# Peptides against a protein of PDB entry 1BH9: the designs that were tried, part 5

Target 1, 89 residues: chain A of PDB entry 1BH9
Amino acid sequence: FSEEQLNRYEMYRRSAFPKAAIKRLIQSITGTSVSQNVVIAMSGISKVFVGEVVEEALDVCEKWGEMPPLQPKHMREAVRRLKSKGQIP

## One batch from the design tools (peptide)

Design b1_p10_2_s3 (made by RFdiffusion4, then SolubleMPNN; from b1_p10_2, 4 letters changed)
Fold by OpenDDE base, seed 5:
Parts: sequence; C-alpha cells; structure tokens
Structure b1_p10_2_s3 (fold): chain B 89 residues (1-89), chain A 10 residues (1-10)
Amino acid sequence: as target 1 above (89 residues)
Amino acid sequence: DLIEEFLKSL
C-alpha cells in the first residue's frame, strides 16, 4: 500500500454526498419519502461505486502509460471494463 | 479492490 494510494484513500474517505441531496435524489426517483437509514445506506453504496470506478480508471490510466490527473477518457474506459467484468450493470 | 487493499495496509 503506497503513500499515493493511502493519500487517495484518505481523500476518498473524507468525501461524502450531502444527505439532503441524496434524499432528494432518491425521492425524485421513488416518488415516496425515504428514511434516514435508506439515505445512509444509499450514500454508502454510491460512494463505494464511485470509489470502484475511480480505482478502475486509475488502472486504465496506468495501463495506457499515462499519468494523473484522470481524464474523461479514463473514466469512460473504466466504466466499459467494469461492465465487461459484470461489476456494474 | 479498494477495500481489500486498504484492509491489507492495516
């Protein structure tokens, strides 16, 4: 576990979706009110999803022989690969 | 895996 990886994880760990925004988003989709526990759970799942995509994008960047920061092309390729692996729909 | 790698670092 490199210092760079640790730093990225720390930034990731400190990041969070605003609860109110998540609540509004869920309710806009479901059409019904959701509990705080649902907001917390969905926030966590969403954060994990973002983390996994970013991790894959970093791998793509490296495999392409490129250096950070990540670019849209890395993110797009990451999503394609994760879909191919069945990790995301 | 991000979580797995983090856990291994502890």
Scores: peptide ipSAE 0.026, ipTM 0.583, DockQ to the pose 0.032
Fold by OpenDDE base, seed 4:
Structure b1_p10_2_s3 (fold): chain B 89 residues (1-89), chain A 10 residues (1-10)
Amino acid sequence: as target 1 above (89 residues)
Amino acid sequence: DLIEEFLKSL
């Protein structure tokens, strides 16, 4: 890992979705109450997903010969590439 | 891949 990569990972590691917000979001979709464990699991999966998209977007940015910060175009291209690779639906 | 590299470091 580069120092920058480690620093990004530290920020990523310390970030978290608010449990109450995630719970409300899930319940708005399912129409029923969900357990704390479901909220934790969904929060974790969502965090991993965001991390993978951001990593791909950074790669896109670099491959395009551009520098951070990431722009919407990098995020859109990242999602496209991840879909193409079969890494996300 | 950051996650892959992290997992490999464990």
Scores: peptide ipSAE 0.028, ipTM 0.582, DockQ to the pose 0.037
Fold by OpenDDE base, seed 3:
Structure b1_p10_2_s3 (fold): chain B 89 residues (1-89), chain A 10 residues (1-10)
Amino acid sequence: as target 1 above (89 residues)
Amino acid sequence: DLIEEFLKSL
């Protein structure tokens, strides 16, 4: 790992979705209350998903010869590429 | 891949 890559990973590792927000979001979709374990699982899956999208977007940004911060166009292209690769639906 | 690199670090 480069120092920059390590720093980004540390920031990612320390980041988290607020449990209450995730709980409310799931409940708004399911129409019923959910357990803490469901919230934890969904939070983890969501964090992995966001991490993969951001990683792809950073690669897009680099491939386009551009500098951070990421812009909406990088995120849109990242999602397109991940769908093309079959990594996301 | 970030997940793969993490797993390698364990």
Scores: peptide ipSAE 0.026, ipTM 0.572, DockQ to the pose 0.037
Fold by OpenDDE base, seed 2:
Structure b1_p10_2_s3 (fold): chain B 89 residues (1-89), chain A 10 residues (1-10)
Amino acid sequence: as target 1 above (89 residues)
Amino acid sequence: DLIEEFLKSL
């Protein structure tokens, strides 16, 4: 990894979804209460998903010959590509 | 990708 890649990874690693917000969101969908472990698991899965989308968007940005920061067009294209690859529904 | 590289490190 380059220093820039390592710095991005460190920022990603330190980021987290607020547990209370995730709990409320899950409960709004399921209609039932969920355990702390379910919140932790769902938060982790969600973080992985966001990481994959951002990584694809960075690749899009580079392939288009553009420089950071990421723009909405990169994120939209990333989602399209991941869907095309069958990596997301 | 990051996940692939992590998995390779296991």
Scores: peptide ipSAE 0.026, ipTM 0.572, DockQ to the pose 0.040

Design b1_p10_2_s4 (made by RFdiffusion4, then SolubleMPNN; from b1_p10_2, 5 letters changed)
Fold by OpenDDE base, seed 2:
Structure b1_p10_2_s4 (fold): chain B 89 residues (1-89), chain A 10 residues (1-10)
Amino acid sequence: as target 1 above (89 residues)
Amino acid sequence: SLIEEFLASL
């Protein structure tokens, strides 16, 4: 890790989705209540997913010869690339 | 999305 990468990783580690919002979102989709453990698990999975997309977007940004911050075009391209790699269905 | 697919499986 470079210092910049380490700082980015620490910011990522400290970020979190609000439990109440995640619970409401899950229940809006499933149509039924979910346990606290499901909310915790989903929050973790969601964080990992976002992390993977952002990591790919940073790679896109670099490969395009551009500098942060990330722009919507980087995020869209990241998703496209992850799909092509089979990392996203 | 992966999240949507996972939620749909619950």
Scores: peptide ipSAE 0.042, ipTM 0.647, DockQ to the pose 0.582
Fold by OpenDDE base, seed 3:
Structure b1_p10_2_s4 (fold): chain B 89 residues (1-89), chain A 10 residues (1-10)
Amino acid sequence: as target 1 above (89 residues)
Amino acid sequence: SLIEEFLASL
């Protein structure tokens, strides 16, 4: 790994969704109160999901011969590719 | 979506 790659990974690893925000979001959808464990699980799943989409988008950007920052077109293409691969519904 | 499916399983 380059120092840049390591730094990006560390930033990703240390990032976290605010528990209160996740709790409110889930409850707004389900209409029912959720436990702390549900919030933790959903936060983890969401972080992994975002990570996978961003990773795919970075790959798209590179394959298109473009440079960061990522643009909406990269994110849209990433989602299409992940769906095509069956990695997301 | 992944999120919707997960939420539906709760």
Scores: peptide ipSAE 0.039, ipTM 0.639, DockQ to the pose 0.752
Fold by OpenDDE base, seed 1:
Structure b1_p10_2_s4 (fold): chain B 89 residues (1-89), chain A 10 residues (1-10)
Amino acid sequence: as target 1 above (89 residues)
Amino acid sequence: SLIEEFLASL
């Protein structure tokens, strides 16, 4: 990994969705309260999902011969490709 | 969304 890639990974690793925000979001969908464990699980799954999309977007960016930072066009293309691969619904 | 689908499975 380049230093830049490592730095991005470290930032990603240290990042987290605020538990309160996740809890509120889930509750807005379910209409009922959710346990702490559900919030933790959902937070983790969400982070992994974001990571997968960003990884694909970085690949798109590179394949297009472009340099970071990622732009919306990379993210849109990443989602399209992941859907095509069946990695996301 | 993936989150919504997961929530629906709970």
Scores: peptide ipSAE 0.041, ipTM 0.642, DockQ to the pose 0.716
Fold by OpenDDE base, seed 4:
Structure b1_p10_2_s4 (fold): chain B 89 residues (1-89), chain A 10 residues (1-10)
Amino acid sequence: as target 1 above (89 residues)
Amino acid sequence: SLIEEFLASL
């Protein structure tokens, strides 16, 4: 990791989805109440997913010769590339 | 990938 990469990772590591919001979102989809463990598990998986997309977007940004912050165009291209690589559905 | 590494840790 470069110093910048390390700093970004630390910010990512410290970030978290609000539990109440995740719970409400899941329940709106499932139509039933969910346990705290489900919220924790889903939050963790979601964070990992976002992390992978952001990592790819940062790579896109770098390859395009651009500098942070990430823009929607980087995120869109990242998703396209990840799908092409079969890393996400 | 990060997801693969995460899954492998379970």
Scores: peptide ipSAE 0.037, ipTM 0.619, DockQ to the pose 0.077

## One batch from the design tools (peptide)

Design b1_p11_1 (made by RFdiffusion4)
Fold by OpenDDE base, seed 3:
Structure b1_p11_1 (fold): chain B 89 residues (1-89), chain A 11 residues (1-11)
Amino acid sequence: as target 1 above (89 residues)
Amino acid sequence: DEELREDYLRA
């Protein structure tokens, strides 16, 4: 890791989705109350998912010879590539 | 990333 990569990783590691917000989001989909364990699990899965998409998007940006910040086109292409690789459904 | 998932589950 470069110094910048380490800093980015540290910020990512310490970040988290607000529990209450995730709970409300899930409940808006399920139509019923969900357990704390479900909220925790979904929060973790979501964080991993977002992290993987962003990492792929950064790779896309670099491969296209473009400079930060990431744009929607990088995110869309990242998702497409991850699906192609079978890394996300 | 697996470590991050585990961290959430431990909380």
Scores: peptide ipSAE 0.051, ipTM 0.673, DockQ to the pose 0.053
Fold by OpenDDE base, seed 1:
Structure b1_p11_1 (fold): chain B 89 residues (1-89), chain A 11 residues (1-11)
Amino acid sequence: as target 1 above (89 residues)
Amino acid sequence: DEELREDYLRA
């Protein structure tokens, strides 16, 4: 990693969905209480999902010969590409 | 991120 890449990666690693919000969301779907471990697991996979979309968007931005910051058009194209690859539903 | 994936698998 370059210094800039390392900084972005660390900022990403330190970010997190609020546990209470994730717990409420899961329970709204399941209709029953869920364990702390389930909340942790779902928070983790959700963060990975967001990360993969952002990484694809950065690739789109680069391939279009554009510079950061990411714009909505990059995010939309990223989602489309990931769907076409079968990486997201 | 491998660490995040590992956390998911361990939970």
Scores: peptide ipSAE 0.045, ipTM 0.658, DockQ to the pose 0.051
Fold by OpenDDE base, seed 4:
Structure b1_p11_1 (fold): chain B 89 residues (1-89), chain A 11 residues (1-11)
Amino acid sequence: as target 1 above (89 residues)
Amino acid sequence: DEELREDYLRA
């Protein structure tokens, strides 16, 4: 990695869903208020989930001999593979 | 492939 790439990676690593948005989303589903810790946990789990899908998509892209940026077809195949592996329902 | 990932992060 170049220093620029490392910086980009760090930004990616630091990325997170806005807590307020996640809280609103959860509450729209549950119909009741949720605690800060629930929001934090759900936000973290959600990021990890997205990260795993993207990582799988990068693997798909590579295996298909293609180059970035990721395309919808990579994401779809990633989800399919993760389902096949039983990693997601 | 780390190179592919690096390219993605660079872009």
Scores: peptide ipSAE 0.038, ipTM 0.632, DockQ to the pose 0.138
Fold by OpenDDE base, seed 2:
Structure b1_p11_1 (fold): chain B 89 residues (1-89), chain A 11 residues (1-11)
Amino acid sequence: as target 1 above (89 residues)
Amino acid sequence: DEELREDYLRA
């Protein structure tokens, strides 16, 4: 990995969704209270999901011969490709 | 990221 990739990974690792916000969001959808473990699990999968979308978007940006930062068009194309690959519904 | 997936599975 390049230094840029390592730095991006480090910043990604440090990022996290606030537990309280995730809890409120889940409860707004389910209509019932959720456990801390559910919040942790959902936070984790959400972070992984965001990471995979961003990674795919970076691949799109590179394949289109463009330079960072990512633009909305890269994110939209990333989602399309991930759906095509069966990585997301 | 495999490490993050592992963290998710352990939760």
Scores: peptide ipSAE 0.051, ipTM 0.659, DockQ to the pose 0.053; fails the geometry check

Design b1_p11_1_s1 (made by RFdiffusion4, then SolubleMPNN; from b1_p11_1, 4 letters changed)
Fold by OpenDDE base, seed 2:
Structure b1_p11_1_s1 (fold): chain B 89 residues (1-89), chain A 11 residues (1-11)
Amino acid sequence: as target 1 above (89 residues)
Amino acid sequence: DQALIEDWLRA
């Protein structure tokens, strides 16, 4: 775990989806109003999901012998690998 | 992994 990785990780930890945006998105799907607890839960799950995708993308980047920053190709490959592992639908 | 998930949940 390099200093660069640590710094990036800290930035991700401090990041968050705006609650209002998450609420609107959920409601657009459910067609009904959702509670704050649902928004919090979905926000948490979403953050974990993003974290796992980024982690996989970093692994892809490393395995390809490339250096940060992550590029779209790393993210696409990460999603593909996570799907193949059954970690995401 | 589990450690990462736990850390993300705490953040």
Scores: peptide ipSAE 0.063, ipTM 0.643, DockQ to the pose 0.067; fails the geometry check
Fold by OpenDDE base, seed 1:
Order: sequence, then C-alpha cells, then structure tokens
Structure b1_p11_1_s1 (fold): chain B 89 residues (1-89), chain A 11 residues (1-11)
Amino acid sequence: as target 1 above (89 residues)
Amino acid sequence: DQALIEDWLRA
C-alpha cells in the first residue's frame, strides 16, 4: 500500500458510527431495547457495508481516469455496479 | 424483535 492508501485505511479503521445513534435506529425498528452486543454487531456490519461501497467507488474513479476525492457521481455508479453484481439489494 | 436480529446475525 502507498502512504495515501495506508492513511485512508487508518481513517477507515478508526471511524465508527455513534453507538447511541445506532441503538436508537434499531430500537425504532424493533420497538424494544436492544443489547450492546447487537449494537456492536450492527455497527460493524454497517461499517463493512460503507467500506465496500467506498471501495467500489474508488475503483470507478480509477476506471474513469479520475483522481480522488470521490464525488457523488462515483458513489452513484458504485451502487449501480454493486447492485448489478448482486452484492447490494 | 431483538431475538430475530440476533438470530439473523448468528446465521
């Protein structure tokens, strides 16, 4: 990995959704309180999902011969491609 | 329900 890639990975690794927000969101769906373990698991899955979308968007950006930072058009195309691959519903 | 979510995550 380049220094830039490493820095991006470190930022990604250190990033996290606020537990309180995730808890509230899940509880809004379930209608009841949710355990901390469920919040942690859902937060992790969500982070992985975002990571996959961003990774695809970076690939799109590169394939289009463009340079970071990512733009909305890259994100939209990434989602379309992931859907076509069956990786996103 | 929380139980359903936990089951889904476990599977």
Scores: peptide ipSAE 0.060, ipTM 0.696, DockQ to the pose 0.026
Fold by OpenDDE base, seed 3:
Structure b1_p11_1_s1 (fold): chain B 89 residues (1-89), chain A 11 residues (1-11)
Amino acid sequence: as target 1 above (89 residues)
Amino acid sequence: DQALIEDWLRA
C-alpha cells in the first residue's frame, strides 16, 4: 500500500459512530428502547457500509480522472454502482 | 470483500 492508502486505512480503522447517537437513531425508528448488543451490531454494520461506499466513491473519483476530496457526485455514482453489482439493495 | 469486513470489524 502507498503511504496515502495506509493513512486512509488508519483513519478508517480509528473511526467509529458514537453509541449514543446510534442508540437514539434506532430508538427513533423502533419506538422502543434497544439493547447494547443491538447498538454494537448496528454500529458495526453501519461502519462496514460506509466504508464500502467511500471505497467505491474513491474508485469512481479515480476512474473519472479527478482528484480528492470526494464530492456528492462521486458518492451518488458509488451507490449506483454498488446497487448494479448487487452489493447493496 | 471478506477481508474488508474483517478489517472494519477488527478496528
Scores: peptide ipSAE 0.062, ipTM 0.641, DockQ to the pose 0.066
Fold by OpenDDE base, seed 4:
Structure b1_p11_1_s1 (fold): chain B 89 residues (1-89), chain A 11 residues (1-11)
Amino acid sequence: as target 1 above (89 residues)
Amino acid sequence: DQALIEDWLRA
């Protein structure tokens, strides 16, 4: 990994969804309070999902001969490719 | 990448 890649990875590792926001979102859908473990699990799954999309988007960006930061067009293409691969619905 | 997923789960 390049230093730039390492720095990006470190930023990703440090990133997290605010627990309160996730809790509120889940509760808005379920209509009932959820446990801390549910919030943690959902936060983790969400982070993994974002990571997969960003990884694909970075690949798209590179294949297009472009440089970060990622743009909406990279994210859109990433989602399209992941759907095509059957990795996301 | 499976290794990436594992890293994300641990982070």
Scores: peptide ipSAE 0.061, ipTM 0.641, DockQ to the pose 0.069

Design b1_p11_1_s2 (made by RFdiffusion4, then SolubleMPNN; from b1_p11_1, 3 letters changed)
Fold by OpenDDE base, seed 1:
Structure b1_p11_1_s2 (fold): chain B 89 residues (1-89), chain A 11 residues (1-11)
Amino acid sequence: as target 1 above (89 residues)
Amino acid sequence: NEELIEDWLRA
């Protein structure tokens, strides 16, 4: 991998949703408190989901013959493609 | 509820 790819991966690896925010969101849906393990698991799944969308957006950007950084149009197209592939609802 | 979420994650 290039240095740029490594840097992007490292930024992704270090990124995380605030636990308190995720906990509040889950509790707003369930109506009851949830354990730390549930918050951690849901945070991880959410991070993976965002990662998959960004990865698809980078692919869109490349296929359109454009260069980073990603723009809203890349993100919108990525979501559409993932939906058509059945990877997201 | 929490149990449903845990079950979903295990599935």
Scores: peptide ipSAE 0.055, ipTM 0.690, DockQ to the pose 0.026
Fold by OpenDDE base, seed 5:
Structure b1_p11_1_s2 (fold): chain B 89 residues (1-89), chain A 11 residues (1-11)
Amino acid sequence: as target 1 above (89 residues)
Amino acid sequence: NEELIEDWLRA
């Protein structure tokens, strides 16, 4: 791994969704209160999902011969590619 | 940042 990759991974590892915000979001969809464990689980899955999209977007950026920071076009293309690979719905 | 993220991805 390059130093840049390690730095990005460290930032990703330390990042987290605010529990209160996730709880409110879920409850806005379900219409009822959810447990702390549900919030933790959904936060974790969401973090993994975001990580996968960002990883794909970085690959897109590199393959296009461009340099960070990521732009909306990289994120959109990443989603398209992940869908084509069957990694996301 | 919800609206900001949505706008960023929508463009």
Scores: peptide ipSAE 0.026, ipTM 0.531, DockQ to the pose 0.075
Fold by OpenDDE base, seed 2:
Structure b1_p11_1_s2 (fold): chain B 89 residues (1-89), chain A 11 residues (1-11)
Amino acid sequence: as target 1 above (89 residues)
Amino acid sequence: NEELIEDWLRA
C-alpha cells in the first residue's frame, strides 16, 4: 500500500453514519421503530457497501487513465460494473 | 446536503 492508500483507508475507518439519521431513514421505510442493534448493523452494512463502490470507482478512474478526485462518471461506471459482476442488484 | 449529493450523482 502507498501512503495515499493508507491515508484513504484511515479516513474510511474513522468515518461513520450518524445513528439518528440511519434510524430515521429505516423507520421511514419500514414504518415501525427499530432497535439500536438494527441501526448498528445497517450502518455497518452501508459503510461496507460504500467502501466497495468507492474502491471500484477508484479502479475505474485508474483504468481510464485518469487521476483523482473521483467524478460522478466514475461512480456511475463503478455501479454498472458491480451490477454486471452480480455484486449488487 | 443530501440533495446536492443526489444531484451530483444524477448528472
Scores: peptide ipSAE 0.025, ipTM 0.508, DockQ to the pose 0.074
Fold by OpenDDE base, seed 4:
Structure b1_p11_1_s2 (fold): chain B 89 residues (1-89), chain A 11 residues (1-11)
Amino acid sequence: as target 1 above (89 residues)
Amino acid sequence: NEELIEDWLRA
């Protein structure tokens, strides 16, 4: 890992979705209460997904010769690229 | 990065 990569990972690691908020969101969709394990699983999957998109967006930013912070255009392009690669639906 | 994901999962 590069120093920059480690720094990004550290920030990523420290980030988290509030469990209560995720639980409420899921329940708003399912119409019923969900277990703690479901919240944990969905939170994990969501964090991984966000991480993949952000990583791609940072790559886009770099390839465009730009510097952070990320802008909406980087995120939009990242999603397009990930879709074209078949990494996201 | 798969390694980063794996590290996160282990943490």
Scores: peptide ipSAE 0.038, ipTM 0.613, DockQ to the pose 0.067

Design b1_p11_1_s3 (made by RFdiffusion4, then SolubleMPNN; from b1_p11_1, 5 letters changed)
Fold by OpenDDE base, seed 2:
Structure b1_p11_1_s3 (fold): chain B 89 residues (1-89), chain A 11 residues (1-11)
Amino acid sequence: as target 1 above (89 residues)
Amino acid sequence: ERELIETWLRA
């Protein structure tokens, strides 16, 4: 990793979705109360998902010969590529 | 994210 990559990883590692917000969101979708374990699981999956999308977007940015920060066009292309790879349904 | 996942696995 470059120093910049390490710094981005540290910022990502320290980030977290608020548990209360995730709980409310899940309950709004499922229509029923969910356990703390479900909130933890979904929070983890969501964070990993965001990380994978951002990583793909960074690859897109680099392949297009551009420099950070990421722009919406990189994120959109990342999602398209992940769908093509079967990483996103 | 790993710590969060591990917490879930242990629960």
Scores: peptide ipSAE 0.053, ipTM 0.707, DockQ to the pose 0.042
Fold by OpenDDE base, seed 5:
Structure b1_p11_1_s3 (fold): chain B 89 residues (1-89), chain A 11 residues (1-11)
Amino acid sequence: as target 1 above (89 residues)
Amino acid sequence: ERELIETWLRA
């Protein structure tokens, strides 16, 4: 890990989805109220998912010989690669 | 991430 990579990872670790926002989002889809535990679970799963996409996008950026910050093209390519690997639907 | 999952499992 470079110092830059460690710093980016630390920013990711400290990031979180606001519980109220996640609750509202789920309720907008289900049409019913959800428990606190469902919000916690969904928040965790969502963060892991975002982390995996960003990690793949950073790999794409490096393989293309480009420097941060990530651009939409890196994110799109990351999603494509993860789908091809069967890691996301 | 781990702490969040542990909280969910313990609830």
Scores: peptide ipSAE 0.050, ipTM 0.707, DockQ to the pose 0.039
Fold by OpenDDE base, seed 1:
Structure b1_p11_1_s3 (fold): chain B 89 residues (1-89), chain A 11 residues (1-11)
Amino acid sequence: as target 1 above (89 residues)
Amino acid sequence: ERELIETWLRA
């Protein structure tokens, strides 16, 4: 893979949702407190979800003969494609 | 994300 791909991967790898924010969000939905392990699991799943959307958007950008950075139109098309594939609700 | 999942599995 290219240096650009490696750089994007490193930025993604280092990114993370604030634990406190995830905890508050989950608790607002469940109505009860959640354990640290639940926060870790949900944070991981959420990061994977965002990663899959971004990967699809990069594929859209490439297929349209365009180059990064990603634009809102790529993200919107990515979501449509993932929904059609049944990969996201 | 793999490290986060591994952390969860080990906890």
Scores: peptide ipSAE 0.070, ipTM 0.730, DockQ to the pose 0.042
Fold by OpenDDE base, seed 4:
Structure b1_p11_1_s3 (fold): chain B 89 residues (1-89), chain A 11 residues (1-11)
Amino acid sequence: as target 1 above (89 residues)
Amino acid sequence: ERELIETWLRA
């Protein structure tokens, strides 16, 4: 564990999708109004998903002997690996 | 880490 990891975790923990934006996005898809709880749930799921992808991308970056910041190639490989592991469709 | 989901579960 490092201070850098702690800082990243703090940034992740504090990160959140704007509720209004998420609500609008969901409603644009469903065509109907959604409750606050649905917005909270979707925001949480989205945050967790992003976190998992970023974590995998950091692992890819490390395994390739490279250093942050993450690049598109890391993100693409992360998604590929997560799919192969059955963690995402 | 799962604060938003926890909040939803409690609501």
Scores: peptide ipSAE 0.067, ipTM 0.724, DockQ to the pose 0.044

Design b1_p11_1_s4 (made by RFdiffusion4, then SolubleMPNN; from b1_p11_1, 4 letters changed)
Fold by OpenDDE base, seed 2:
Structure b1_p11_1_s4 (fold): chain B 89 residues (1-89), chain A 11 residues (1-11)
Amino acid sequence: as target 1 above (89 residues)
Amino acid sequence: EEKLIEDWLRA
């Protein structure tokens, strides 16, 4: 891994969704209260999902011969590719 | 992520 990759990983590792915000979001969708365990699980899944999308977007950026920072077009293309690969619905 | 996993395992 390059120094840049390691730095991105470290920033990713330190990032987290606020539990209270996730709880409120889930409850707004489900219409019922959720347990702390559900919040933890959903927070983890969400973080992994974001990480995978960002990684794919970085690949897109590189394949297009462009340099970071990522732009909305990279994120949109990443989602399209992940759908094509069956990684997301 | 590590903390999240730890919290999940402890719950």
Scores: peptide ipSAE 0.077, ipTM 0.736, DockQ to the pose 0.042
Fold by OpenDDE base, seed 4:
Structure b1_p11_1_s4 (fold): chain B 89 residues (1-89), chain A 11 residues (1-11)
Amino acid sequence: as target 1 above (89 residues)
Amino acid sequence: EEKLIEDWLRA
């Protein structure tokens, strides 16, 4: 990894969804209150999912000979590739 | 990630 990649990874590692916001979002869908563990689990799953998409998008960006920041075209191609690989529906 | 996993396992 390059220094820039390590820095981005560190930022990703430190990132987190606000628990209150996630809780409200889930409850808006379920119509009932959810436990702290559900919020933690869902937040973690969501972060991993976003991370996987961004990782794929960064790979696309690099393979296209381009530099960050990521653009919508990278994200779209990333999703396409992940679907093709059967990694996401 | 580790913190999230730890929090989930701990709770």
Scores: peptide ipSAE 0.079, ipTM 0.739, DockQ to the pose 0.042
Fold by OpenDDE base, seed 1:
Structure b1_p11_1_s4 (fold): chain B 89 residues (1-89), chain A 11 residues (1-11)
Amino acid sequence: as target 1 above (89 residues)
Amino acid sequence: EEKLIEDWLRA
């Protein structure tokens, strides 16, 4: 890893969705209370999903010959590419 | 991520 890559990885590693917010979101969809284990699992899956989008956006930024920080255009293109690859719905 | 994995395994 470069210093920049390591820094981004550490920031990502330390980031987390608030459990209460995830719980409320799930319950708004299911209409019933969910267990702590479900909240933990969904929080992890959500974090991985966001990480994959950001990673693809960084790749887009590099391929376009541009430098960070990421811009909305990189995120939009990343989502398009991931959908095209069948990696996200 | 490691903490989330650990929490998932211990729960």
Scores: peptide ipSAE 0.080, ipTM 0.738, DockQ to the pose 0.043
Fold by OpenDDE base, seed 3:
Structure b1_p11_1_s4 (fold): chain B 89 residues (1-89), chain A 11 residues (1-11)
Amino acid sequence: as target 1 above (89 residues)
Amino acid sequence: EEKLIEDWLRA
């Protein structure tokens, strides 16, 4: 890890989706109340997913010879590449 | 992800 990588990892590690927001989002889709365990599981899955996309987007940005901050085009390309690699559906 | 794992285990 570089100092920058370490800092990003630390910020990622400490980040979390608000439980109430995730619960409301899921309930808006399911139409019914969901358990605490469902909220925890979905929050974790979502965090991992976002982390993987951002990591890929940073790689895209670097490979394109561009500098931060990340732009929507990097995120879109990251998702495309991850799908192509079979890393996300 | 220690907090998430801990929350899952405690639920």
Scores: peptide ipSAE 0.070, ipTM 0.732, DockQ to the pose 0.041

